# Peptides against a protein of PDB entry 7PB4, part 53

Target 1, 105 residues: chain A of PDB entry 7PB4
Amino acid sequence: KMLNIKEYKEKLLSTLGEFLEDHFPLPDRSVKKKKKNIQESSVNLITLHEMLEILINRLFDVPHDPYVKISDSFWPPYVELLLRNGIALRHPEDPTRIRLEAFHQ
Target 2, 218 residues: chain B of PDB entry 7PB4
Amino acid sequence: DALQMAVGYFEKGPIKASQNKDKTLEKHLKTVENVAWKNGLASEEIDILLNIALSGKFGNAVNTRILKCMIPATVISEDSVVKAVSWLCVGKCSGSTKVLFYRWLVAMFDFIDRKEQINLLYGFFFASLQDDALCPYVCHLLYLLTKKENVKPFRVRKLLDLQAKMGMQPHLQALLSLYKFFAPALISVSLPVRKKIYFKNSENLWKTALLAVKQRNR

## One batch from the design tools (peptide)

Design b1_p18_2_s1 (made by RFdiffusion4, then SolubleMPNN; from b1_p18_2, 8 letters changed)
Fold by OpenDDE base, seed 2:
Structure b1_p18_2_s1 (fold): chain B 105 residues (1-105), chain C 218 residues (1-218), chain A 18 residues (1-18)
Amino acid sequence: as target 1 above (105 residues)
Amino acid sequence: as target 2 above (218 residues)
Amino acid sequence: SLAEQLLRLMVKELVELS
């Protein structure tokens, strides 16, 4: 039973990934070529799919501390998007930490 | 062609310069209706028009007429359906439009090219069971979508609570029976063994059109 | 946006299924 749920979850995550690629793609790396001065911050940005996966996993793996630290790999517009839509919440005392909304209601 | 002009009109909106806006709208709407019922619409046309019908761009009467003629020539894109559901969340469409949409979705279910993304909206559809007007059609939709993995204890509780509130509705019984099939341990209540699953025939509005679509696609 | 609203719904479903 657990294996089936896990497999189903993985399938759903995969489908979500496709959806996110279509609707919330990372900015094309190609457009930034022309403005010389922005330090190519070598930071590998993660996809929104990966970000959500991290948040979901943290919520279930560590339910007593479901917060994830915002890293440089977190594209700021994605963080804002999640917060704005009530998908994620900031830690009340540490703005650098976010959690997935529990949606238990 | 006339259809492209009509679709373009709805997509771009009425050009302010036309003195006879209502006549123009009616002309284009009739064009869409005629083509849809005669030949069906291309997936791209359905994508555009379905979005318009649910966006609140036009009045309820126009939206209803557009939605009634969302008849595919071949297939409906899943993406179009997903976008349509997103409009339902915004709440700009009338209750009657929502009902019509669910009826349409059930009627056209087999013509939707993929179901993967629609399956992710299971929870949204399930939440809509609380709307008395939507409940019969949502039950039918859920009956088509439900997999074993969707059958959770909290959903069982919600269905039983709904049954307590609304009584033993045939559409709800059908869904509960399916749930019991997938997860018999979660449903301890004796359900009447109904040999025949009964849903309100949502297809009635499109019965003739659907037959024609099936004949064309043979 | 509509896409953002849909995203919320999809994520909610994933959480509920987990």
Scores: peptide ipSAE 0.481, ipTM 0.708, DockQ to the pose 0.392
Fold by OpenDDE base, seed 5:
Structure b1_p18_2_s1 (fold): chain B 105 residues (1-105), chain C 218 residues (1-218), chain A 18 residues (1-18)
Amino acid sequence: as target 1 above (105 residues)
Amino acid sequence: as target 2 above (218 residues)
Amino acid sequence: SLAEQLLRLMVKELVELS
């Protein structure tokens, strides 16, 4: 049952893929501002699609603690976007954790 | 007037617990239908009724009838269309209603006052190509909307994949031909030279009404 | 933005359907 739910969620998320790529693409990696020296750890940013997938999965897999820890792979503008639009909520006591909004009807 | 009362009924819902809810509903629906087909509806009336039709406030039968009579007197507001698309995202409408909406959108395309915001929804419409029931109508819509900037490699790949899956559908070929026109380097495959682009135009439910609208606005 | 509004609606739909 759980495997079927995950597959179903993935299919649903796939319907958003093109929309997200079109409207909310990651910044081109090419804006490597040549700032010389600092070993900026090339943290691979995840897509908004992947971020939403993580949040949705957490909501359903762990409903009693639906919060996801914000990692370095989370592009800050995406986090802000989700929060400001009421798609995600920040944990009241831990600003490093966010959850998908439980969309009440 | 009777139309205002009818629109108000749909907007505000039934005021009194009238025992004859169905009769009242039918009366108002007929009023809207009669005016829409005879004279068309004002942009404000379309704005209200279109949203109602897609909101899930009423049953599918009622929503279908409302949507079928969304005939403009002059213009349709782009904002109304955007709002309508937003309702599609809520998922409260039936598949048949979605199909009807896309048919309506294609049919009424020239009567929409602006296209700027609708063009921003290009990606949303493109994603709907995966729905087999919507695909023919979405292709037609995209054919009308597509600009050079919309033709991207990933979309080309998606269209080719769809073609591989669905076969050489006329509506898909039409869209691919347009894509090739804008970006010939992205489409290496020889497309059959179709002399005529055939979209399912033959069953425009609004053909007669649209002719009347065009005549009134000359 | 329009895109953001639509995103919210689509995500809501996904959650509701899940």
Scores: peptide ipSAE 0.555, ipTM 0.554, DockQ to the pose 0.255
Fold by OpenDDE base, seed 4:
Structure b1_p18_2_s1 (fold): chain B 105 residues (1-105), chain C 218 residues (1-218), chain A 18 residues (1-18)
Amino acid sequence: as target 1 above (105 residues)
Amino acid sequence: as target 2 above (218 residues)
Amino acid sequence: SLAEQLLRLMVKELVELS
């Protein structure tokens, strides 16, 4: 069962990855040029795919503390996307931490 | 060959310079249609054209015609189907195109090489049951996809709610019967024992084409 | 958006099956 879940997870993530590349791509670096003052924080933004992988892995690896710290690599619009759609939840006491929704209901 | 040129045209889009854009489009569309109905299309061709049909790159009339000729020579890649479903979510296709897609998906279901990725979209398809135009075809699709693991209490409730709203539709009854088969404890309601699961086969636009495909593969 | 809904449903299915 665990092997099947892992395989299924991988397949889903693969499918999701393609979907996300098409519909939720990272903004092209070119759009950042016009707003002068935002410190070009050289921080490489991760894809939404990678973000979801992190969240899913944390949920499965550490189910008692499934929260992931939001790093500078997390594109804020992606975080907002996940939160507003009920895919992720913000930690009640630490706004810098989010978890994947358990979807038990 | 003519088919490769036609597929390439749809993939690359109309080259700006052609004075007769509409004639060229029609020529290539007819080429695709002719090959598809006569011989079927390769999985790669279906991958390209199916995405184009649902991407909103062309008008509804063109998209409809492309989708109608998505007939496989052998198999359809599940990846192509997943990509197609993703395009449905972008909202660039018409409601009629969505209906046609689900009809196509049901008709071509057996020709899809794998179902594992499609099964991951079970929840998405299930959510589409709320669309009255899609509901009959989605029920049929779900009937084909449903495994015991998909039968959850919340889905049972949703189906019963839909039945309450729409009445005892044959396609809903078929799906509910399948749910009851997998999870009898979740469905306390006496379902009429329908001996024949009747999904309107009469609406299969591809019946003749599918028969031809089966004959060629024999 | 429908894309966002699909995303949610895909993730939900993954979590529910795990």
Scores: peptide ipSAE 0.484, ipTM 0.681, DockQ to the pose 0.442
Fold by OpenDDE base, seed 1:
Structure b1_p18_2_s1 (fold): chain B 105 residues (1-105), chain C 218 residues (1-218), chain A 18 residues (1-18)
Amino acid sequence: as target 1 above (105 residues)
Amino acid sequence: as target 2 above (218 residues)
Amino acid sequence: SLAEQLLRLMVKELVELS
């Protein structure tokens, strides 16, 4: 039973990945870096798929503290998307932390 | 009206007071089935019943029977289809119900009033190609939906990977041929020129019903 | 959007199955 659930989870994650690539791709880094001298910390943005994987894994691995710290790799529109749609919740005391919504309702 | 009572029963759920819930359920199912196969169902009735069939409100056997009688009198609302697809994401329906839904969707495709919203679900359907049980029917659906703008390099790669895994299936070949038609530069592989596009289950469960619908709508 | 709704549903399913 556990193997089937793991396999199904992996399959679902794969399906989700394909869906996200189609509907929520990262913007092409071709945003013309206007040359302003700001330290080009070329922050490697993670995909929405990777972000969701992190959030899901945290929820299950650390259920007593399911919050993930928002890093510079988190594209702000993705964070907003998740929050707006009730997929994620912001920590009430720390705005830099988000959790996956417990859909147990 | 017997049909209205039946639809109302499914919508509101079983009234607790009925001693023979199963008999009542069967009666209403038969009513819906009889009307659907004889005359077809109105778009509003399909909207209600399709939602019920995929919501998990009833058991798999009941859901399957409802879905099998989702035969339109005239048209199916696109909104009903969108709602139905949303239920597929909730996981409250069985795998067999999902397969049946895709079969139904392909069979009833021409009776859907609009395709604009369904076309927005292209990526969702494409993502479902990895499900072996759904793949043949999803390929057929995608064959009907695919436009030039949908043909992207990453989707080509996914189709080729799927072909490598599953072999050259007729349904996959049909979709790849369409992709090559729209974007020949993306598919360098020589595809066998098939004279006839073949999708499995061309004889759908609704063949007779669909003929009747077409005759009524002339 | 429809895509956002589907995303929520897919994530919900994933969490529920997990």
Scores: peptide ipSAE 0.559, ipTM 0.553, DockQ to the pose 0.254

Design b1_p18_2_s2 (made by RFdiffusion4, then SolubleMPNN; from b1_p18_2, 8 letters changed)
Fold by OpenDDE base, seed 1:
Structure b1_p18_2_s2 (fold): chain B 105 residues (1-105), chain C 218 residues (1-218), chain A 18 residues (1-18)
Amino acid sequence: as target 1 above (105 residues)
Amino acid sequence: as target 2 above (218 residues)
Amino acid sequence: SMAEQLLRLLVQELVELS
């Protein structure tokens, strides 16, 4: 039973990854950085898939503190997407932290 | 109308007060089945009943029977299909129900009024190829949906990997042949030129019903 | 959007299996 669940989970993650690549791709970094001298901290944006993996893992690994700190690698539209759709919740006291919503039926 | 009462029963759920809930359920289910096979169902009725069948509101046996009678009088709304696909993601339906849904979707594909939103679900369907039970039907669906813009290198790789795992299946070969047609540079492997594309279960559970629908719409 | 709804459903399923 456990093997089937793990296999199904892996399959579902793969499915989710493909779905996210098709529907929620990162914008091509070809945003023409106009040359203004601001320190090009070329913040490597993570995929929505990676973001969800982080959130899911945190929920299961640290259930008493399931919040993840929003880093510069978190593309703001993805954060907004997750919050808007009730997939994630913002910490009530710390707006820099989000958690995966507990989909309690 | 008996059909309206039956649809209303499924939509609102069983009224607690009926002592014979099972008999009432069976009566309404038979009503839906009879009308669907005789005349087909209106798009609105399909919308309601398809949603119910995939929501997990009723047991698997009931859901299966409802899905089997999702026969259109004229057209199926694309929105109904999108809603149905969303329910597949919730996992409240059985594996057999998922298979039946994909079979239904392939069978009823030409009766769906629009394909624009369904085409947006291409990636979701493609990801479902990993399910061995769904794979033959998903290949058939993808064969119907695939456009040139859908043929990407990563999908080609996934199909080839699947072929390596499962062997040269007719349904997979059909899809690969279509991919090669759209993007010959991505598929260097010589595919046998099959003159006839064969998908599993060409004998549709709805073959007789579909013939009747086509005759009525003529 | 349809994609957003599907995303929610997929994530929900993943969490439930997990």
Scores: peptide ipSAE 0.509, ipTM 0.494, DockQ to the pose 0.268
Fold by OpenDDE base, seed 2:
Structure b1_p18_2_s2 (fold): chain B 105 residues (1-105), chain C 218 residues (1-218), chain A 18 residues (1-18)
Amino acid sequence: as target 1 above (105 residues)
Amino acid sequence: as target 2 above (218 residues)
Amino acid sequence: SMAEQLLRLLVQELVELS
């Protein structure tokens, strides 16, 4: 039973990944060439898929502290997107930490 | 060929230089329609045209005509369907286009190559049940998609609430019956034992075309 | 946006199935 759930989760994540690539792609790195002044922060931004995977995994792995620290790899618009849509919540005392919303409705 | 030119026209958009834009559009649309109904379209052509029909690139009349001729030669790519659903979320298509899409999706369901990704969109389809115009077709789609793992208490509550609002609709009863089959403990209400599942025949628009597709693929 | 709504629903499904 656990294996089937895990496999299903993986398949779901894969499908989500494809969806996210199509609809929520990272900004094309190529367009940044012309505007000189944005500090090429060499930080590898993670995909929204990877971000969600981290949040979901944290929720299940550490349910008593489901918060993930926002790193420099987190593209700010993705963080805002998740928060705005109620997919993620900020920690009440630490704005640098977010968790996946407990969809316990 | 004429079809490639037509598909290319819709994909790239009208070249500004054509004085007779409407005639050109109609010509290409007729080309697509003729090929689709006669031979069906390749999966790649459906991918392109389905996306165009739902993107809001063209007017509702054009989108409707394109969507009506999304008839496969062999198979429809699941990816095309997923992309199409994503466009439904953007809200650039009309309500009538949404209805037509769900009818199309039900009618063409067996021609979709895979169902794994579509099954992941279960929640999205389920959320569309609240739209009265979509509800009959969404119920039919959900009837085709529903697995035991999809039958959750909150969805049961939503279906019962919907039934309270809309009454005992045949399509809703069919879906509830399926839910009861998978999770009898979640549905305490007595459902009429309907021996015959009744959905509105969404296939009627494509009946002749679907028969032709099945004959070609035998 | 509708895409954002779909995203929420997909994530919700993932969480509920997990």
Scores: peptide ipSAE 0.463, ipTM 0.621, DockQ to the pose 0.476; fails the geometry check
Fold by OpenDDE base, seed 4:
Structure b1_p18_2_s2 (fold): chain B 105 residues (1-105), chain C 218 residues (1-218), chain A 18 residues (1-18)
Amino acid sequence: as target 1 above (105 residues)
Amino acid sequence: as target 2 above (218 residues)
Amino acid sequence: SMAEQLLRLLVQELVELS
């Protein structure tokens, strides 16, 4: 059963990859960096695809603690997207952690 | 060939400079229609054109005509179908196009090479049952897709609620009967034993084309 | 958006299969 879920996960994510790139792309770095001196921590933002992979993997690998720490690589609009649509939940005590929603479980 | 030129036109879009954009569009559309109905289209051609029809790149009339000629020569890629469904969610196509797509999907179901990815979209299709215009066709699609694992208590409740609202529709009854077959404990309601599952086959726009495809592949 | 709804439903199906 777990193997099937992983297989379906991979198939789904592969199929959705192009769709996510087209409809939920990362912002082009071309937004004019107004030179505010803030240390350009060149944080490489991850795709929504990668974010979902992380969340799904955590849910299945560590079901008793399915929360993922929000890193600087998480584009805030993606986090908001997942939260507002009930795809993810924020940890009640730690706002820096999110989990995939259990839905009808 | 003429078909490749036509597909290329739809893929790349109208080149700015042609004074006769509408004539060119019509020419290429007729080319696609003629080949599709006569010989069917290759999986790659369907992949391109199906996405175009649902992307909102062209007007509703053009999209409708393209979708009506999505007739396979042999097979349709499941990936093309998944991509098409994703376009439905973007909201660039009309309600009539959505209806036509579901009709097409049901009609072409047997020509789709694999069903694994389509089965992952079960929940999406199920959610579309709430659309009155889509409901008959979605029920038919779900009837084809439903496995025991898809029959969940919450889906049973939703179907019963829909039946309460819409009445005992033949397409809903067919789906409920299938659900009862897979999970009799979830459906306590006595369903009329329908001997014949009647989905409106009379509305298959592709009946003649599908017969021709089957004859060519024999 | 409808795209967001699709995403939710697809993720839901994955979770429900577990």
Scores: peptide ipSAE 0.455, ipTM 0.620, DockQ to the pose 0.399
Fold by OpenDDE base, seed 5:
Structure b1_p18_2_s2 (fold): chain B 105 residues (1-105), chain C 218 residues (1-218), chain A 18 residues (1-18)
Amino acid sequence: as target 1 above (105 residues)
Amino acid sequence: as target 2 above (218 residues)
Amino acid sequence: SMAEQLLRLLVQELVELS
């Protein structure tokens, strides 16, 4: 059963990957950051595709602790998107952790 | 050739600030229409034009005409359909375009090369049942797509609720009957034994074209 | 948005199949 879910996940993510890129793109880094001295912490932002993959994998791999720590690679608008749409939930005690919503009530 | 030029026009947009933009547009649209109805379109051409029709790049009238001529020569790529559905999500197309798309999807269903990715969109299609304008066509589509694994208790409940709201619609009854076939334990309600499943098949805009396609591919 | 709804539905389906 888990294998089938993983395969399904992979297929889904593969199928919709382009859609996610087109409709939920990362901000173009090409906006001329005016040289304010913000230390170019070249934080490599991950795609929404990758973020979802992480969340799904965590849910299935560690069902007793399905929470993922929000890293600097998580683009805040994506986090908010997932939360707003009930796709993800914040940890009740740790706002830096999110999980995929357990749609199985 | 004329078709390539027409497709290129729609894909790239008008190159020159031609004073006669409308005439050029009409010329290319007619070219696409003529080829599509006469010979069908290649999968690549459908991929391009279908996306354009749903992207909102052109006006509703143009999009409608493009979508109406999405007639395959042989096959439609599943990827094209998935992309098209993605455009529906963006909401740049009119309600009428959505209806037309679902009608098209049902009509062209057998010409789609694969169904695996489309089946992944089952939940999306199912959610579209709530749209009264789409409901008949979505039911038909779901009837074609539904597998045993798609028949879940929550979907059964939603269908029954929808039936309670809309009444005993033939298209909904057809879908429920299929659900009962796959999962009889989930549907305790006696469904009227309908001898014939009736979907709004009568107004297939592409009936003549599809017959021609089938004849060419024999 | 409809795109967001699609995303939710697809994710939900994945979870439900688990």
Scores: peptide ipSAE 0.469, ipTM 0.603, DockQ to the pose 0.422

